# Peptides against a protein of PDB entry 4Z5W, part 8

Target 1, 305 residues: chain A of PDB entry 4Z5W
Amino acid sequence: IPDVFLELNKLWYFSAQSNLFNGEMPRSLSNSRSISLLSLRNNTLSGQIYLNCSAMTNLTSLDLASNSFSGSIPSNLPNCLRLKTINFAKIKFIAQIPESFKNFQSLTSLSFSNSSIQNISSALEILQHCQNLKTLVLTLNFQKEELPSVPSLQFKNLKVLIIASCQLRGTVPQWLSNSPSLQLLDLSWNQLSGTIPPWLGSLNSLFYLDLSNNTFIGEIPHSLTSLQSLVSKENAVEEPSPDFPFFKKKNTNAGGLQYNQPSSFPPMIDLSYNSLNGSIWPEFGDLRQLHVLNLKNNNLSGNIP

## One batch from the design tools (peptide; made by RFdiffusion4, then SolubleMPNN)

Design b1_p8_6_s2 (from b1_p8_6, 4 letters changed)
Fold by OpenDDE base, seed 4:
Formats: structure tokens, C-alpha cells, sequence
Structure b1_p8_6_s2 (fold): chain B 305 residues (1-305), chain A 8 residues (1-8)
């Protein structure tokens, strides 16, 4: 990428995603006063990620995903006072979340999907201080760690939580009950155990629940038949719209189905590939907005209602 | 196998 962004003093949107760009980010780009949205996603860019937050005063969205960047997570990003959306997916950091992210009050959407992030306990303890955090994606990190169940964890404004394919141990954490605005939860492809907690049915905005491919036991909580977002359309809940796409993948090596917004996900309950027992509740018939009910590969019995 | 969500 040429070092000409100083001359481009009116450049507000720069998207160069899905090209063959190599080398480092040009210094003029890292110092751009005009750029609000920067996407360099899916290239072969290298070097350390550095942004001059004192210069980049208009930066609101940053997508550097699927590049060959190296080094540490930029600890100065909280100084980018307007930076809301960060996609650092598929950047091999081999790091913990920086402690400075406790101060990241502008942050609304964060993805570290497949970024070799370590220490989920520290990551969640840090990120809970991001009061405006609505979307958090941590898929393909924290290999075989334990999902912390510390009741003091609080994500007040969290709407989307995706921590899939981490081989995480533990249970569905009670601290998620402190996120009453939660709309989408994906904890699939872990080693989570215990029962599915009944309080999940109290998350009135939860329209997408993926607990598939875990080790859950016991009955399906009857309270899931009362998920208000799946019963009625009445609440036009403000949907999270991060500036990065989501991908629904069946494996790590396949291309996923792209979803540009969380709203584009069909209303779903996926409890497949667990060890759940008991019956399918007839009251699943009350979930008039439900598009997908996946109970495949469990120990369920009785009649299908 | 079930699917999971990513941003990559």
C-alpha cells in the first residue's frame, strides 16, 4: 500500500479488503486524521500493528482481520477516543488482552476470532470494564481453558457473545444473567458441561442460542419455551450492527456462510450434539418466531409434539 | 456436525 494518505486529507472510508496487499501499513495511514473506517481485511499485510491515536481522531472502525501481522495487541487503542469497532480476527498475536482495554469506553464491537488469544479469565475481567461493549467475538481462542463462572463479571450492554470452538471447560456462566440485553449467544464447539440453566429463558432479547457440540446433560429447561423474543415480535430491540461480517462455519477449513448483520441470523435454538435427555416440550409450539430448532444427536425421548 | 460463528 503506498504511503500517500497524508495527501488524502478528505479520505473518510478506506476499504482495501480481499486483495493481495503485502508489507506493512504505510505510516501516513497510521497517522490519518480523516479516516473514519479502515478495512484492510483478508490481505497479506505484515509487521506490527501501530496506530497513532492522537492523529487518528476520526477512526471509528478498524478491520485488520486475516492478515499476517505480528507482535503485540496495540495497547494504545483505547486512546483512539472514537474507535467503536475492531476486527482482529485471524491475526496470530499469541497474547493476552492488554490491561489498557479496561479504559476502552468507545469500544462497541470487538473480534479476536482465531487470534491466538490466551487467558479467558483475564480477557473477560478486562473487557467487562468496556461499558459500551455490545458485540464480543472470541471464537477459536483459549484452547482447553475454563470458562470463568465468576458472578461478579458484568457485561451490562452485551448483545452478542460468541465464544465458539475454544474447547472450553466449565458450565454456562451465571454472570451472563447480568446481560439482560443479550440477543445472540454462541458457546458451541466447547466442552461445557452440567445442565443448561433455566435463567437463559429469562433473557427476553435472546433470539439466537447455540449451545451445540458440548457435553450438556439433563433436560432442556422449560423456560426456553418462554423466550419472549421468540414468542412475539413486539420489541424492536436495537440490533447490534458491527462493521464486520460474521461467518457460520461447519469446520475451521471451510468457507462459511456470510452474515453482514446479527439480525440476518435466523431465530434459532441449537442444542444439538449434547447428552440432553427428557422430552421435547410441547410449549416449543409457542415460539412463533423460531426458525430453527436443532435437537439432533441427544438422548431425548418420548413423543415429538 | 453443527456450525459455529466466526468473523474470519
Amino acid sequence: as target 1 above (305 residues)
Amino acid sequence: MPSFLTTE
Scores: peptide ipSAE 0.641, ipTM 0.962, DockQ to the pose 0.860
Fold by OpenDDE base, seed 2:
Structure b1_p8_6_s2 (fold): chain B 305 residues (1-305), chain A 8 residues (1-8)
Amino acid sequence: as target 1 above (305 residues)
Amino acid sequence: MPSFLTTE
């Protein structure tokens, strides 16, 4: 990418995604006062990520995903006072979340999907201080770590939590009950154990639940048949979506089905590929908004209602 | 196999 962004003093949006750009980010780009949205996703950019947050005062969205960047996560990003959305998916950091992210009050949407992030306990302890955090994607990190169940963890404004395919151990964490605005939960493809907690059915905004491919046991909580968002057509206020798409993948190497917004996901309960027992509750018939009920590959018995 | 969500 040429180093000409100093002359582009009115450039508000720069999208160069899905090209063959290589080398480092131009220094003039990292110092742009005008840029609000920067997307360089799906290129071959390399070197360290450096942004001059004191210069980049208009930066609101940053998508650097699927590049060959190296080094540490930029600890100065919280100084970008308007930065709301960050996509750092598929950047091989081999790092922990910086402690400075405790101060990241502008942050609303964060993805580190497949970014070799380590220490889930530290990551969640840090990110809980991001009071405006609504979307958190941590898929394909923390390999074989334990999902912390510390009751003091609080994500008050969390709406989308995706921590899939981490081989995480532990149980469904009680601290998620402190997120009453949760709309989408994906904890699939882990090694989570125990029972599915009944308090999940109290998450009135939860329309998408994926607990598939874990080691859950016991009965399906009857409270899941009373998920309010699936019983009644709530006026889903179109919330500002993250400036990055989501992908529904069957494996790490396949292309995913793209979803531009969380609201574009079909209402779903996926409990497949567990060790759940007991009956299918007839009251699943009350979930008039439910599009997908996936209970396959369990130990369920009795009649199909 | 079940699916999972990513941003990549």
Scores: peptide ipSAE 0.654, ipTM 0.965, DockQ to the pose 0.866
Fold by OpenDDE base, seed 3:
Structure b1_p8_6_s2 (fold): chain B 305 residues (1-305), chain A 8 residues (1-8)
Amino acid sequence: as target 1 above (305 residues)
Amino acid sequence: MPSFLTTE
């Protein structure tokens, strides 16, 4: 990419995604005073990610996903006082989340999907201080770590939590009960164990639950038949979605189905590929907004209601 | 196999 962005003093949106751009991010772009939305997703850009946050006073959205960037996560990003959305998916950082992210009050949506992030305990302890954080995607990180169950963890404004395909150990963490606004939870493709906790049914905004491909045991909590967002339409508040798309993948090598907004996901409960036992509750019939109930490949018995 | 969500 040429170093010509100093002359582009009115450039508000720059999207050069899905090209063959290589080399470093231009310094003039990293110093742009005008740019609000920057997407360089799916290129071969390299070097360190550097943004001059003191210059980039209009930066609101950053998508650098699927590039060959190296080095540390930029610890100065919290100084970008308007930066709301960050997609750093598929960048091999091999790093922990910087401690400076405790101060990232502008942050609303963060993805590190498949970014070789380490230490999930530190990551969650840091990110809980992001008071405006609504969307958190940590899929394909933290390989074989333990999902922390520390009751002090609190994500008050969290709407979307995706921590899939991490081979995480542990249980469904009690601290998620402190996220009453949670709409989408994906903890699929882990090694989570124990029972599915009944308090999940108290998350009145939860319309998409994926616990598939874990090691859960026991009965399906009857409280899941009382998920208010799946009983009635009235609670589907379309909040502002992150500027980055989501992809529903069956494996790491296949192209995923693209979803531009979390609200575009069909209302779903997926508990498939576990070791759940007992019956299917007849009261799943009360979930009139449910599009997908997936209970396959469990130890369930009795009659299908 | 079940699906999972990413941003990539």
Scores: peptide ipSAE 0.648, ipTM 0.965, DockQ to the pose 0.858
Fold by OpenDDE base, seed 5:
Structure b1_p8_6_s2 (fold): chain B 305 residues (1-305), chain A 8 residues (1-8)
Amino acid sequence: as target 1 above (305 residues)
Amino acid sequence: MPSFLTTE
């Protein structure tokens, strides 16, 4: 990418996605005073990620996903006082979340999907201080770690939580009950055990639940038949979605189905590929907004209602 | 196989 962004003093949006750009980010780009939205997704950019937050006073969205960047997560990003959305998916950091992210009050949407992030306990302990955090994607990190169940963890404004394909151990964490605005939960493709907790049915905004491909046991909680978002057409307040798309993947190497917004996901309960027993509750018939009920590959018995 | 969500 040429070092000409000093001349582009009116440039508000720069998208160079899905090209063949290589080398480092040009210094003039890292110092741009005008850029609000920066996307360099799906290139071959390399080197250390550096942004001069004192210069980049208009930066609101940063998508650097699917590049060959190296080194640490930029600890100075919280100094970008307007930065809301960060997508660092598929950047191999081999790092922990910086302690400075405790101060990241502008942050609303964060993805580190497949970014070799380590220490989930530290990551969640840091990110709980981000009071405006609504979307958190941590898929394909923390390999074989334990999902912390510390009841003091609090994500008050969390709407989208995706921590899939981490081989995480533990149980469904009780601290999620402190997130009453949760709309989408994906904890699929882990090694989570125990029972599915009944308090999940109290998450009135939860329209998408994926607990598939874990080691859950016991009965399906009857409280899931009373998920308010699936019973009634609540006016889903279309809150501003993150500036990055989601992908529904069957494996890490396949192309995913793209979803531009979390609201574009069909209302779903996926409990497939567990060790759940007991019956299918007839009261699943009350979930008039449910599009997908996936209970396959369990130990369920009795009649199908 | 079940699916999972990513941003890449």
Scores: peptide ipSAE 0.653, ipTM 0.964, DockQ to the pose 0.865

Design b1_p8_6_s3 (from b1_p8_6, 4 letters changed)
Fold by OpenDDE base, seed 3:
Structure b1_p8_6_s3 (fold): chain B 305 residues (1-305), chain A 8 residues (1-8)
Amino acid sequence: as target 1 above (305 residues)
Amino acid sequence: LPSFLTTE
């Protein structure tokens, strides 16, 4: 990418995604005063990620996903006072989240999907201080770590939490009960164990629950039959979505189905590929908004209601 | 196998 962005003093949106760009991010782009939305997703850009946050006063969205960047996560990003959305998916950092992210008050949506992030305990302890954080995607990180259950963790404004395919150990963490606005939870493809906690049914905005491909045991909590967002239509508040798309993948090598917004996901309960026992509750019939109920590959018995 | 969600 040429170093010509100093002349482009009115450039508000720059999208050069899905090209063959290589080399470093131009310094003139890293110093752009005008740019609000920057997407360089799916290129071969390299070097360190550097942004001059004191110059980039209009930066609101950053998508650098699927590039060959190296080095540390830029610790100065919290100084970008308008920066709301960050997609750093598929950048191999091999790092922890910087402690400076405790001060990231502008942050609303963050993805580190498949970014070789380490130490989930530190990551969650840091990110809980992001008071405006609504979307958090940590899929394909923290390999074989334990999902922390520390009751002091609090994500008050969290709407979307995706921590899939991490081989995480532990249980469904009690601190998620402190996220009453949670709409989408994906903890699929982990090694989570124990019972599915009944308090999940108290998350009145939860319309998409994926606990598939874990090691859950016991009965399906009856409280899941009372998920208010799946009983009635009225609670589907379309809040502003992150500027980055989501992908529903069956494996890491296949192209996923693209979803531009979390609201575009069909209302779903997926508990498939566990060791759940007992019956299917007849009261799943009360979930009038449910599009997908996936209970396959469990130890369920009795009649299908 | 079931699906999972990513941003990549």
Scores: peptide ipSAE 0.681, ipTM 0.968, DockQ to the pose 0.859
Fold by OpenDDE base, seed 5:
Structure b1_p8_6_s3 (fold): chain B 305 residues (1-305), chain A 8 residues (1-8)
Amino acid sequence: as target 1 above (305 residues)
Amino acid sequence: LPSFLTTE
């Protein structure tokens, strides 16, 4: 990428996604005063990620996903006072979340999907201080760690939580009950155990629940038949989605189905590939907005209602 | 196999 961004003093949006750019980010780009939206997603860019937050005062969205960047997560990003959305998916940091992210009050959407992030306990302890955090994607990190269940963890404004394919141990964490605005939960492809907690049915905004491919036991909580977002047409307040797409994948090496917004996901309960027993509750018939009920590959018995 | 969500 040429070092010409000093001359481009009116450049507000720069998207260079899905090209063949290599080398480092040019210094003039890292010092751009005008750029609000920066996407360099799906290139071969390398070197250390550095942004001069004192210069980049207009930066609101940063997508550097699927590049060959190296080194640490930039600890100075919280100094970018308008930065809301960060996509660092598929950047191999081999790092913990910086302690400086406790001060990241502008942050609304964060993805580290498949970024070799370590220490989930530290990551959640840090990120709980991000009061405006609505979307958190941590898929394909924290391999074989334990999902912390510390009741003091608090994500008050969390709407989208995705921590899939981490081989995480533990149970469904009680601290999620402190997230009453949660709309989408994906904890699939872990080693989570115990029972599915009844308090999940109290998350009135939860329209997408994926607990598939875990080690859950016991009955399906009857409270899931009373998920209000699936009973009634609530006016889903179309809140501003993150500036990055989601992908529904069956394998890390396969192309995923792209979803541009969380609201584009079909209303779903996926409890497939567990060790759940008991019956299918007839009251699943009350979930008039449910598009997908996936209970396959369990130990369920009785009649199908 | 079930699916999971990513951003990549």
Scores: peptide ipSAE 0.678, ipTM 0.967, DockQ to the pose 0.866
Fold by OpenDDE base, seed 2:
Structure b1_p8_6_s3 (fold): chain B 305 residues (1-305), chain A 8 residues (1-8)
Amino acid sequence: as target 1 above (305 residues)
Amino acid sequence: LPSFLTTE
């Protein structure tokens, strides 16, 4: 990418995703005062990520995902006072979340999907201080770590939580009950154990639940048949989506089905590939908004209602 | 096999 962004003093949006750009980010780009949205996703850019937050005062969205960047996560990003959305998916950091992210009050959407992030306990302890955090994607990190169940963890404004395919141990964490605005939960492809907690059915905005491919036991909580978002057609206020797409994948190497917004996901309960027992509750018939009920590969018995 | 969500 040429180092000409100093001359582009009116450039508000720079999108160069899905090209073959290599080398480092131009220094003039890292110092742009005009850029609000920067997307360099799916290139071969390398070197360290450096952004001059004191210069980049208009930066609101940053997508650097699927590049060959190296080094540490930029600890100065919280100084970008308007930065709301960050996509750092598929950047091999081999790092922990910086402690400075405790101060990241502008942050609304964060993805580190498949970024070799380590220490989930530290990551969640840090990110809980991001009071405006609504979307958190941590898929394909923290391999074989334990999902912390510390009741003091609080994500008050969390709407989308995706921590899939981490081989995480532990249980469904009680601290998620402190997220009453949760709309989408994906904890699939872990080693989570215990029972599915009944308080999940109290999350009135929860329309997408994926607990598939874990080691859950016991009965399906009857409270899941009363999920308000699935009983009644709520006027889903179109919330500001993250400036990055989501992908529904069956494996790490396949292309995923793209979803531009969380609202584009079909209403779903996926409890498949567990060790759940007991009956299918007839009251699943009350979930008039439910598009997908996946209970396959369990130990369920009785009649199909 | 079930699917999972990513941003990549």
Scores: peptide ipSAE 0.682, ipTM 0.968, DockQ to the pose 0.867
Fold by OpenDDE base, seed 4:
Structure b1_p8_6_s3 (fold): chain B 305 residues (1-305), chain A 8 residues (1-8)
Amino acid sequence: as target 1 above (305 residues)
Amino acid sequence: LPSFLTTE
């Protein structure tokens, strides 16, 4: 990428995703005063990620995902006072979340999907201080760690939580009950155990629940038949719209189905590939907005209602 | 196997 961004003093959007760019980010780009949205996703860019937050005063969205960047997570990003959306997916950091992210008040959407992030406890303890955090994606990190169940964890404004394919141990954490605006939860492809907690049915905005491919036992909580977002359309809840796409994948090596917005996900309950028992509640018939009910590969019995 | 969500 040429070092010409100083001359481009009116450049507001720079999207160069899905090309063959190599080398480092040019210094003029890291100092751009005009750029609000920067996407360099899916290239072969290298070097350390550095952004001059004192210069980049208009930066609102940053997508550097799927590049060959190295080094540490930029600890100065909280100084980018307008930076809302960060996609650092598939950047091999081999790091913990920086402590400075406690001060990241502008942050609304964060992805570290497949970024070799370590220490989920520290990550969640830090990120809970991001009061404006609505979307958090931590898929393919924290291999075989324990999902913390510390009741003091509080994500007040969290709408989308995706922590899939981490082989995480533990239970569905009670601290998620402190996120009443939660719309999408994906904890699939972990080693989560215990029962599915009844309080999940109290998350009135939850329209997408994926607990598939875990080790959950017991009955399906009857309270899931009362998920208000799946019963009625009445609440036009403000949907999270991060500036990065989501991908629904069956494995790490396949191309996923792309979803540009969380709203594009069909209303879903996926409890497949667990050890759930008991019956399918007839009251699942009350979930008039439900598009996908996946109960495959469990120990369920009785009649299908 | 079920699917999971990523941003990559």
Scores: peptide ipSAE 0.682, ipTM 0.967, DockQ to the pose 0.859

Design b1_p8_7_s1 (from b1_p8_7, 4 letters changed)
Fold by OpenDDE base, seed 3:
Structure b1_p8_7_s1 (fold): chain B 305 residues (1-305), chain A 8 residues (1-8)
Amino acid sequence: as target 1 above (305 residues)
Amino acid sequence: MTPTNIIT
């Protein structure tokens, strides 16, 4: 990408997605005063990510996903006082979340999906201080770590939490009960164990639950039949979505489904590929908004209601 | 097993 952005003093949106751009990010772009939305997703850009936050006073959205950037996560990003959305998916950092992210009050949506992030305990301890954080995607990181269950962890405004495919150990963490606005939870493709906690059914905004491909045991909590967002439509507040899309892959060979908004996900309970026992509760019939109930590959018994 | 993963 040429270093010509200094003269582009009216440029508020720059999208150069899905090209063949290589080399470093232009210094003039990293110093742009006008740019609000920057997307360089799906290129071969390299070097260290550097943004001059003192110059980039209009920056609200940053999508650098699927590039060959290296080095540390930029610790100065919290100084970008308007920066709300960050997509760093598929950038191989091999790093921890910077301690400076405790001060990232503008942050609303963060993705580090498949970014070789380490230390989930430190990451969650840091990110809980981001009071405006609504969307957190940490899929394909933290390989074989333990999901922390520290009761002091608090994500008050969290709407979307995706920590799939990490081989995480532990249980469904009690601190998620402190996120009453949670709409989408994906903890699929981990090594999570224990029982599914009954308090999940108290998350009145939860319309999408994926706990599939874990090692959960015991009965399905009856409280899941009382998920208010799945009983009635009235509570589906469309909140501002992140500027980055979500991708759901059903098969390695199938094209991933792109979802531009969390609200575009079908209302779902997926508990498949666990060791759950007992019956299917007849009261799942009360979940009139439920599009997908997936209970396959468990130890369930009795009659299908 | 059909992998069902959400990623960005």
Scores: peptide ipSAE 0.055, ipTM 0.806, DockQ to the pose 0.190
Fold by OpenDDE base, seed 5:
Structure b1_p8_7_s1 (fold): chain B 305 residues (1-305), chain A 8 residues (1-8)
Amino acid sequence: as target 1 above (305 residues)
Amino acid sequence: MTPTNIIT
């Protein structure tokens, strides 16, 4: 990428995603006063990520995902006072989340999907201080760590939590009950154990639940048949989605389905590939907004209602 | 099955 961004003093949006750009980010780009949205996703950019937050006063969205960046997560990003969305998916940091992110009050959406992030306890302890955090994606990190269940963790404004494919141990964490605005929960492809907690059915905005591919036991909580978002069509105010797409892979050989917004996910309960027992509750028939009920590969018995 | 909800 050429070092010409000083001349582009009116440049508000720069998207150069899905090209063949290599080398480092130009110094003039890292000092751009005009850029609000920066996307360099899916290139071969390298070096350390550096942004001059004192210069980049208009930066609101940063997408650097799927690049060959190295080094630490930039600890100065909280100094970018307007920065709301960060996509660092598939950047191999091999790092912990910086302690400075406790001060990241502008942050609304964060993805570290497949970024070799370590220490989930520290990550959640830091990120709980981000009062405006609504979307958190931590998929493919924290390999074989324990999902902390500390009841003091509070994500009051959290709407989307995705921590899939981490081989995480532990149980469904009680601190999620402190997130009453939660709309999408994906804890799939872990080693989570215990029972599915009944308090999940009290999350009135929860329309997408994926607990598939875990080691959950016991019965399906009857309270899931009363998930308000799946019983009635609430006028979900479409809140501003993250500036980054979500991808659901159905098959190894198929391109992932792209979802541009969390609201584009089908209303779903996926409890497949667990060790759940008991019956399917007839009251699942009350979930008139439910598009997908996936209970396959469990120990369920009785009649199908 | 492949993992779901991966940002790329």
Scores: peptide ipSAE 0.123, ipTM 0.836, DockQ to the pose 0.223
Fold by OpenDDE base, seed 2:
Structure b1_p8_7_s1 (fold): chain B 305 residues (1-305), chain A 8 residues (1-8)
Amino acid sequence: as target 1 above (305 residues)
Amino acid sequence: MTPTNIIT
């Protein structure tokens, strides 16, 4: 990418996605006063990620995903006072979340999917201070760590939480009950244990629940048949979606299905591949908005309603 | 089965 962004003093949106750009990000680009939306996703860019937040006063969205960047997570990003959306998926940091992210008040959407992030306890303790955080994607990190259950953790405005495929141990964390706006929860492909907590059925906005491929035991909590978002068409106020798409891969070699918004996910309860017992509740028939109920590969018994 | 990963 040429170092010519000083001359482009009116450039608001720069997208150079899915090209063959290599080398470092141009210094003039990391100092651009005009750019609001920057996407360099799916290139071969390298070096340290550096942004001059004192210069980049208009930066609102940053997508650097699927590049060959190295080094630490930029600790100065909270100084980018308008920065809302960050996509750092598939950048191999081998790092913890910087403590400076406690001050990241502009942050609304964050993805570190498959970014070799470590220490989930520290990450959640830091990110709970991001009062405007609505979307958090931490899939393919924290390998074999314990999911913290500390009741003091508080994500009041959280709508989308995805922490899949981490081999996490522990239970469904009680602190999620402090997230009444939660719409999408994916904790699939972990080593989570215990019972599915009944308070999950009190999350009135929860339309997508994936707890598949864990070690959950006991009965399906009857309260899941009362998930209000799945009983009635609530006019889900279309709140601003993250500027980055979600990808659901069914197979390692398949192209992922792209979902541009959380609302594009089918209403779903997936409890498959656990050790759940008891009956299927007939009251699942009350979930008139439910598109997918997946209970396969459990120890369920009785009649199919 | 390959994990259904939501990958951003």
Scores: peptide ipSAE 0.119, ipTM 0.845, DockQ to the pose 0.204
Fold by OpenDDE base, seed 4:
Structure b1_p8_7_s1 (fold): chain B 305 residues (1-305), chain A 8 residues (1-8)
Amino acid sequence: as target 1 above (305 residues)
Amino acid sequence: MTPTNIIT
């Protein structure tokens, strides 16, 4: 990428995603006073990520995902006072979340999916201080760590939580009950155990629940038949989506389905590939908005209602 | 099965 962004003093949106760009980010780009939205996703860019937050006063969205960047997570990003959305998916940091992210009050959406992030306890303890955080994606990190269950953790504005494919141990954490605006929860492909907690059915905005490929036991909580967002359409609060897409792979060989918004996910309960027992509640028939009920590969018995 | 909800 050429070092010409000083001359581009009116450039507000720069998207160069899905190209063959290599080398480092040019210094003029890291100092751009005009850029609000920057996407360099899916290139071969390298070096240390550095942004001059004192210069980049208009930066609101940053997508650097799927690049060959190395080194530390930029600890100065909280100084980018308008920065809301960060996509750092598939950047191999091999790092913990910086302590400075406690001060990241502008942050609304964060992805570190497949970024070799370590220490989930520290990550969640830090990120809970991000009062405006609505979307958090931490898939393919924290390998074989324990998902913290500390009740003091509070994500008051959290709407989307995706921590899939981490081989995480532990239980569905009680601190998620402190997130009454939660719409999408994916904890699939972990080693989570215990029972599915009944309080999940009290999350009135929860329309997408993926707990598949875990080690959950016991009955399906009857309270899941009372998920208000799946009974009625009334609570579809279209909030501003993160400026990064979600990808769901249905099979190994197909391109992942791209979902540009959390609302584009089908209303779903996926409890497949667990050790759940008991019956399918007939009251699942009350979930008139439910598109996908996946209960396969469990120990369920009785009649199909 | 493939992991769900991967951002790439």
Scores: peptide ipSAE 0.139, ipTM 0.862, DockQ to the pose 0.221

